# Peptides against a protein of PDB entry 9IZ0: the designs that were tried, part 321

Target 1, 345 residues: chain A of PDB entry 9IZ0
Amino acid sequence: ITCLGSNGHTYKQLVKGGNDDLRQDAVMEQVFEQVNGFLRSYRKTSQRNLSMRTYKVIPLALKTGVIEWVQDTIPLGEYLDSAHKVYHPKEWSLSTCRKLIAEKQMEDLETRLKVYDLVCRHYRPVFRHFFLESYADPVQWFTTQTNYARSTAVASVLGHVLGLGDRHGQNILIDKTSGEVIHIDLGIAFEQGKKLPVPECVPFRLTRDVVDGMGITGVEGVFRRCMEFTLETLRREEDSLLSVLEVLRYDPLFSWLISPLRRMKKQKMQLENFNQPESGNITTDASRDPKIQRNNVSGESEAERAILKVRQKLSSTLSVEASVGELIRIAQDPSYLALMFCGWS

## One batch from the design tools (peptide; made by RFdiffusion4, then SolubleMPNN)

Design b2_p29_3_s1 (from b2_p29_3, 22 letters changed)
Fold by OpenDDE base, seed 3:
Structure b2_p29_3_s1 (fold): chain B 345 residues (1-345), chain A 29 residues (1-29)
Amino acid sequence: as target 1 above (345 residues)
Amino acid sequence: SAERWLKLEEELKEEREELAKRVEELRKA
């Protein structure tokens, strides 16, 4: 649908129906709007216009809502698949890489690292070409690459602190106008991604292509500094952020537990990405039945644990620089990336 | 170098502050 805004602009909106619970997405977007308030109030972040890019989500019912259509965007994974075919036509296909990683999924870490390294040698980073192709003017090229590094830094800190999982290349949009990242499908928050069939092992997505988009400096420069300023702001506003999350603890519309339907959808998507045969007997091992998890874990106990984890991640035990340095190290560690369904790109 | 990047971030900030002033002047006209 197209709507006329009170500002006189026309906005395209997507009416989403089906099995997607938009309430979690709407709550996470509201948390990002509050965090963007903190980023605007703090000198080091406001001077850089640091923000989490948001989109409007209006949940209308349990399974229906309106989402803002994010214009002039492309999914990161869609761009990367196309760009690899253009720039490296002699390298392995994405399907070949996925197959090799999947065939070795049950092997030891040493074998998985060898396969990951082999895949990396036959599937090289290309995301630098997005900026080189899209922006012929050197000033626009530099500005958009800077905006990309800044927005990725904010999203990486927020992704870690709020425990955003399942940040695969289809859940990250690139704005073709600004170069900024937009995170979509926010239905897995507060480390619920660690409960997926393929657990989230990294604090945020910092794969070779994500780094290649930052240009020659990689993570060293704008990205690292913008992560530091973002984390410094969140530590300063810890009580304000925790107060926002405490309101959500008592929100009857927010589910602190992953819905069985979302878990099944994400499980199917993970199995498809691994080219695993549909073992038609998904024996939902009764021990993994969402009903049994509901009986053992109250939503309140999960909310309390989530808030406690946010507080722990905002701890000043380490300096901002040391904390960011460790997060960047872990996010790029081959021992974690080799365990992902797509850690090479 | 990281220092050249810092300088260019400052220059881009000054240019944005000038653009914001020009837009506010155009809104008052």
Scores: peptide ipSAE 0.000, ipTM 0.298, DockQ to the pose 0.010
Fold by OpenDDE base, seed 5:
Structure b2_p29_3_s1 (fold): chain B 345 residues (1-345), chain A 29 residues (1-29)
Amino acid sequence: as target 1 above (345 residues)
Amino acid sequence: SAERWLKLEEELKEEREELAKRVEELRKA
């Protein structure tokens, strides 16, 4: 929809309807606003203008809300699919890569690694071209690539700490003006991404294309340093951050668990993305819903576990540098990326 | 050309490292 503001400006807004609970998105945006307060309070982060990009989420009902349309954005996955066809027209399509990974989803890790490596050879990174195409001025190019690396670093640390899931290329927007990343569809948090049909095994998205967008320094430049400063800030503000999360513990409207409906929707979207012919025998073998024992883990007990995991991720047992180094290593590890739905780009 | 851009990326990397040093120096002053 397009809304006319009281100032006479027109604002595009996305009305999201159907089965998506925007309450979780709204809560995560509030947490990001608090974290942005912490990032502004510390010299090392403030001086770099480190922030998690936020957007306005207005939940109107359990399944309906208005999302502020972030102007001048593109989904990362949309850009990558388009750019890959332009720069690498002789390489495999995204659909071919997805199919090959899916066909091997039930195989052993060694077989999955071989298929992942094969896909990587036939689908090369292109995200550097976003900055090269969009910014003719070298200073603007450099500034926007900087902002991208900084924004990705903040989002990576915060996404890891909060256990943000469903970080596919359609849920990550790129601001065409600033180069900053904007994370959307925040309905999978506190490691609930591990409960998806294809479990998320990485702490954050740091695929080859995400790294290619950082330019010639890759992860070893601004990205690593900004991750370190962000994690240092979050460790200093641990009690403040945990206090914000404790408020959510007692929010009866906040779901610490992925809804069965959202899980089913994500499963269906994964299947649809494989272009599996409609074999009309979707035997909803509802019988192979593993009895995930409804361990009547009260929503409170899952909240407590989630908060404990946040505390554990903020532990000062390792240095900031060592912790960031390990996160970057794991996020790029082929042994994890080969297990993902789209770990190659 | 891609090579000119790579060279410009290196030059801009050096300028950034210098700018980052200058900004850090200005922040110590």
Scores: peptide ipSAE 0.013, ipTM 0.391, DockQ to the pose 0.012
Fold by OpenDDE base, seed 4:
Structure b2_p29_3_s1 (fold): chain B 345 residues (1-345), chain A 29 residues (1-29)
Amino acid sequence: as target 1 above (345 residues)
Amino acid sequence: SAERWLKLEEELKEEREELAKRVEELRKA
């Protein structure tokens, strides 16, 4: 829809209906705005304009709301699929890569690593080309690549701390004007991504294409330093951040757990992305819903466990540098990426 | 604009000097 604002400006907005709980997105965007307050208050982060890019979410009902349409954006996955076809037309298709990973989904780690390596050799990184194509001026190229590395660093730390899941290439937008990343579909938080049919094993998305977008220095430069400054800020503001999360503990509209419906929807989308549309009427006999033992863990006990895990991630037991170094290592580890739905790009 | 470039070059120079200091501190440790 197109809305006329009270200021006379016309805004494009996306109305999402039916199936996505925009309340979780709206709450996570509120948490990001609070974190952006902390990043603005600290000299090391404010000097670098470090922020989590936010978008306006107006929940209208439990399953319906208005999302601000972020103009001049592209999904990372859409760019990558298009760019791979242009720069590497003789390499494997994304569908071939997905199929090979899916066929080995139930195999041992050694077999999955071999398939992941094989896919990686036949589907090379291309995301550096986004900046080279979009910005002919060297100043704009360098600025936008720097903004990308900075925004990715903030999103990586914050995504780890808050346990953001479902960070696939369609849920990460690139702002074509600034080069910044915008994370969308925030309904999987507090490590609920580990409960997906394909569990998320990495702290944040740091795939080969995400790194390729950082340019020749990769993670060793602006990205690492901005992760360190972001984590340092979040550790300083631990009590403030925990206080914000404690308010959410009492929000009756916030779900600390992935809904069974959202889990089933994600399972279906994962299966549909692995299956080519063979016309087979799979009568999904609904009878084998694995009774996830609803251990009657009160929603309060799940919130408490989530907050405790945030506190644990903000622990000063390791230096900021050591903590960031370990996060970067784990996020790039083939042993984790080989287990992911799309760990190669 | 040239002014935004100068500012970015200065920010980048500061970040490089800060990194160079940190690398030099890590080499002396």
Scores: peptide ipSAE 0.005, ipTM 0.326, DockQ to the pose 0.013
Fold by OpenDDE base, seed 2:
Structure b2_p29_3_s1 (fold): chain B 345 residues (1-345), chain A 29 residues (1-29)
Amino acid sequence: as target 1 above (345 residues)
Amino acid sequence: SAERWLKLEEELKEEREELAKRVEELRKA
């Protein structure tokens, strides 16, 4: 839909209907707006204009809402699939890579590492071309690549701290004007990604293509330093961030747990992406996991555990540099990426 | 030719990367 604002400006809006709970997205966007306040207040982050890109979400009912249409964006996964066909037309298709990873999903780590390496050799990074092809002017190229590295650093720290899951290439948009990343579909937070059929083992998405977009220095340039400044700001504002999350503890509309419906939807989507036939029994077992029933852990006890986990991630036990170094190491570790749904791109 | 375009992209990439280092040094100041 297109709406005329009270300011006389016309806004394109996406109306989402159906079974998707937009309340989770709206709440996470509010958390990001508060964090953006912290990033603006701290000299090291404000001088670099560090921010999490946000979008407006207005829940209208239980499962309907209006979302801001993020103009001039492309999903990272859409760009990468297109660019890979252009720049590497002799390499494997994304579907071939997905199939090979899926066929080995139940194998040991050594076998999964061999398949991951094989896929990586036949599906090389291309994301550097986004900046090279989109920005003819060297200053625009550099500015947009820098903005990409900065925004990715902020999103990586926040994604780790808040335990954002489901960070696949369709849930990460690239702003074609600024080069900044925009994270969407925020309904898997507080480490609930570990409860997916393919558990999430990395703190954030730092795949080969995500790194290729950072230019020659990869993670060792703007990205690492912007992660450090972002984490330093969040550690400084720990009590403020925890206070924002405590408000969510008492929000009856906020879900600290992945809903069975969302878990089933993600399971179905993973199976479809692997071309595995729906075994008709999948609908019954997701509801009958006796581990889900035995944790009569009140929603409050899950909120408390989530907040405690955020506090633990903000711990000053390690330096900012050591903490960021370890996060970057884990996020790029083949031993984790080989276990992921799509760790190669 | 595609090879000349690739070589020009590599040269433009190197020049852009040097400019990138310089601008980031200026932003550390």
Scores: peptide ipSAE 0.006, ipTM 0.367, DockQ to the pose 0.014

Design b2_p29_3_s2 (from b2_p29_3, 20 letters changed)
Fold by OpenDDE base, seed 1:
Structure b2_p29_3_s2 (fold): chain B 345 residues (1-345), chain A 29 residues (1-29)
Amino acid sequence: as target 1 above (345 residues)
Amino acid sequence: SAKRFLELKEKLKEELEELAERVKKAREE
């Protein structure tokens, strides 16, 4: 739908219907706006215009809402699949890589590492080409690549701290004008990604293509420094951030747990992407979905556990530099990336 | 041409990657 604003601007809006609870997305976008307030208040982050790109989410009901249409964007995964076909036409297809990783999903870590390395040799990074091809002007190229590295750094820190899951290439948009990242589908938060059929083992997405987009310095340039400044700001505003999250503890409609339905939907989407032959007879007898009595007591205990984990991630026990160094190391570690659904790009 | 400019940017990228690796090595020493 297209809406005319009171300011005379025309806004395109996506009406999203289905089984997805847009309330989770709306709440996470509100948390990001509060964090953007903190990033604007501190000199080190404000001087660099560090922000999480947000979009407007209006939940109309538990299963329906209106999302602001993010114009001039492309999903990272869509760009990468297209660019791989252009720049590396003799390499393996994304479907071939997915199949090989899926076929070895139940194998030991050593076997999975060998398959991951094999896939990496036959599927080389291309995300550098986004900036090279989209921005003819050298100043615009450098500015947009810098904006990408900055926005990815902010999103990486926030994604870790808030435990954002399901950060695949279709849930990360690239703004074609600014080079900034926009994270969508925020309904897997507070480490609920570890409860997916393929558990998330990395703090944020820092795959070879995500790094290739940062340019020549990779993670050691703008990205690392902007992660450090973002984490320094969040540690200073710990009490403010925790107070924002505590408001959610009392929201009876906020789900601190991944819903069984959402888990099943992600499982189906993973299976469809793996081209695993439907072993036919899993009659998911949907009848015995145990009425997980939403015992309010269980929701409060999970909220408290989630807030405690956020506090632990903001701990000053390690320096900002040491903490960021460890996060970057883990996010790039082949032993974790080989376990991911799509850790090679 | 835009193509030559892209090739020059890519070459400048490779040279600067090599420089960044040298700077990384020189910081690890």
Scores: peptide ipSAE 0.015, ipTM 0.422, DockQ to the pose 0.016
Fold by OpenDDE base, seed 5:
Structure b2_p29_3_s2 (fold): chain B 345 residues (1-345), chain A 29 residues (1-29)
Amino acid sequence: as target 1 above (345 residues)
Amino acid sequence: SAKRFLELKEKLKEELEELAERVKKAREE
């Protein structure tokens, strides 16, 4: 839908109807705005303009809402699939790589590592070309690549702390103007991504293409330092952040658990080649809800567990540098990436 | 313009490589 604003500007809006709970996205965006307040308050983060890029979500009803259409964006996965075909036309297709990883999904870690390494050799990083192609001015190129590394660092820390799941290349948008990342579809939070059919085992997405976009310094430049400053800010504001999350504990409309329907939808998407545009009319016949043993863990007990896990991730037991170092190590570990749906790009 | 642009990108690349090596050394010490 295109809406005419009161300011005379036309805004494109995505009306999402169906089974997607936009309330969870709206709540996570509110948490990000609070965190952006913290990042603006501290000199180390404010001087670098560190922020989580947000988008407006207006829930209209239980399963319908309006999402702000983020203009001038591209999904990371869409760019990467296109760029690999251009820069590496002799390498394997994304479909071939997905097939080989899926065929070995039930095998041991050693076999999965061998297949992951094989896929990595036949599907090389290309994301650096986004910045090289899009920006003809060297200063704009460097500035935009720096903005990408900064925004990815903030999103990585927040994604880890809040336990954001489903961080695949279609749920990460790149702003073509600023180079900043925008995370969308926030309906898998508080480590519920570990309950997916392909469990998420990395703290955030730091695949080879995500790193290739940071340029020559990779993770050791702007990215690591901005992760450190972001984590330092979140540790200082721990009580403020936990207070925001405690309000959600008492929100009867907030689900701390992944809905069975959303889990099944994501399962189908993981099995179906992501190349089909979401034809929104997946009438998932709700009748075949597999008897997922509702572990009758009260929503309150899951909220308490989630808040406790956030507190544990903000612990000052390790230095900021040591904590960030370990997160970067785990996020790049082939032993974890080989287990992911798309850990190679 | 395009040639000078590529030369400037390559020079910025070299400066960033040197900076990355200096940052790496300063963390190993």
Scores: peptide ipSAE 0.020, ipTM 0.452, DockQ to the pose 0.014
Fold by OpenDDE base, seed 3:
Structure b2_p29_3_s2 (fold): chain B 345 residues (1-345), chain A 29 residues (1-29)
Amino acid sequence: as target 1 above (345 residues)
Amino acid sequence: SAKRFLELKEKLKEELEELAERVKKAREE
């Protein structure tokens, strides 16, 4: 749909129908707008124009809504697959790397680390080429690479604090105009991603290609400093942020639990990306619902636990620098990246 | 030495970021 706004601008909108609960996405975008208010009020973050890039989500019903079409974007994973074929045509395919990681998924950590290292040697980072190809002007190149590092830093802190899971290369868009990251499909929040068959082990996505996009300084520059300023702002505004989350605790429309449908869809995506498309008619005989022990954890007790976990992540027990240093270390640790579905890029 | 070098590198980046934003504003005007 194309709509004319009251400001005279024309906006493309995607009408999404089906099995996607857009209410979680809409709530997370509202939380990001409040956080963007805090980032604008604090001098250290305001001077750097630090923000989480948002997109408008209007839920119309449980399974229907309107999403803003984010123009001039590309999924990170789509760019990386195409660029890797161009710059490293003699290296392994993404499908070969996925297969090797999948075949060793049930092995011990030592074996998984060896396979991860082997995959990393045969699939090198290429994301720096996005900026080199897209921006011929050196000032524009530097500005867009800086915007990428800044936006990735904000998204990384928010991803950790709010427990955003499933931040794979298809859920991260790159804005081709600004170089900023845009996180989409926000249906897994408050550490619900740890309940997936392949659990989220990292606080945010900081793979080799995510770092390669930051240029020659990697994480040791704009990225680290912008993470520090963002976390300092969130610690200062802890009570304001917790008050926003408490309003959501009492919202009967917000689900603190991953929906069974989203869980099944993500499980299926995790399994289908491991299995080659064997054309086997898996008749989903709906009858054998595995007795997922519904631990009768009331949605209210999960909300309270989630808010408590946000408070713990905002704790001043460690300095901002020490906290950011530890988050960056964990997000880049091969022992966690080797456990991911795609930790090498 | 290394800590001061990192602090100086960070300060130079902040100055370059501010310069890039000023250049962007001056192109939009």
Scores: peptide ipSAE 0.007, ipTM 0.359, DockQ to the pose 0.011
Fold by OpenDDE base, seed 4:
Structure b2_p29_3_s2 (fold): chain B 345 residues (1-345), chain A 29 residues (1-29)
Amino acid sequence: as target 1 above (345 residues)
Amino acid sequence: SAKRFLELKEKLKEELEELAERVKKAREE
C-alpha cells in the first residue's frame, strides 16, 4: 500500500498478513531504538554514527501488520545467489550445496566438516562485488563498504547480546544507498534459535560472504573495532539495557519462547529449502506428543532467564577485546558453521 | 576531482588508524 503521511509525503508500506506475529518484531525494533540512544550518547560510537538500522513495524492484529517497505534494499541471500551465478558460473548451485549439507545433517561432526569444506571450495565468496559494482565513485565505494562493516558490527554485537536467531540471508537486507545491513523477521530472540530443528550455533552471522563484503581488511579493520566500541557501550549501559528488557517482562504481547506454530513453520521452510521430498503423512498422532513436561516455567521465569543471559553476555570478566575476539572466532569457526543451515555463504 | 580524492584519503586514513591501533594492541598482548 501507499500511505499519505500527515506531512504530505507518500510512503510505501508492506501489509503482511498470515501466521507471523509482527508484535515480536515491533518490540525488538523498540529495543533497537533504545540501544541506538545508548550508541548516540557514547563518544566512541556516536563519532562513527554506529546504529542498528531499524524499520517501522505497526502490528494491526495478532498476525497482521504493516511493515515499512525499506526502499532500495536487497536481501543478502538474493544478491549472493545472483552474484555467484555471474562471478562463479562453473561452481555449484546453492541448491546443490544445500542438498549436500542436508544429506549429512545427521552425521558426525567430522563428516559434516568434510562436506562443509567441500561446499566451501565449490561456492566461493562474492559479496565484495556488491560494493565494486554498485558504486563507481571511489569515495562512495569506500563509504558504503565502511558503513556495511560498521552496521554489521553493531548488528553482530546486538544480535549476540539479545540472542537473535534465524539470521539467514533472506532476513538480512542490504541498503543499496548506504551499504548498511537491515535485520528483519526478529521474532526469534533470546537464544530461541537454539530450539530450531537446525539449532543455531554461532553468536551472529559471520560467514565467508559476510566477511568478503568488509573488503581487504576483513574482520580486522572497521568491523572488529566497531564491535568493540559497540560492546563497550552496551557494557557501560548494562543497567539501562536490562531496565528496558525488564519492561518487556510485563508486556503480555511479548513471547520469550518460540511459538510452536512458528517452530513448525520454520521447520517446514527448512525442509523445503533442503529439497527434501515430502516424506508422506506424518500423521501427527497428537497422542504421542511427548509430555515435554511443561514444567510450569512461568513466562516470568523464562523472561528472568533471558535477562540473566543478557547480563552474562555483558559481563566485564573478559576485556572488550578478548570478548569480541572470541565472538569473531566462534562465528567463523568451521565446527559451528558446518552445523548451520547455510554456514558457507 | 581533487576534493573527492581528499575525502577518500581522509576515510582511508581513518580505517588505517583503526587497523594500526588493532595491530598495536595485538603486539602489546
Scores: peptide ipSAE 0.018, ipTM 0.421, DockQ to the pose 0.014

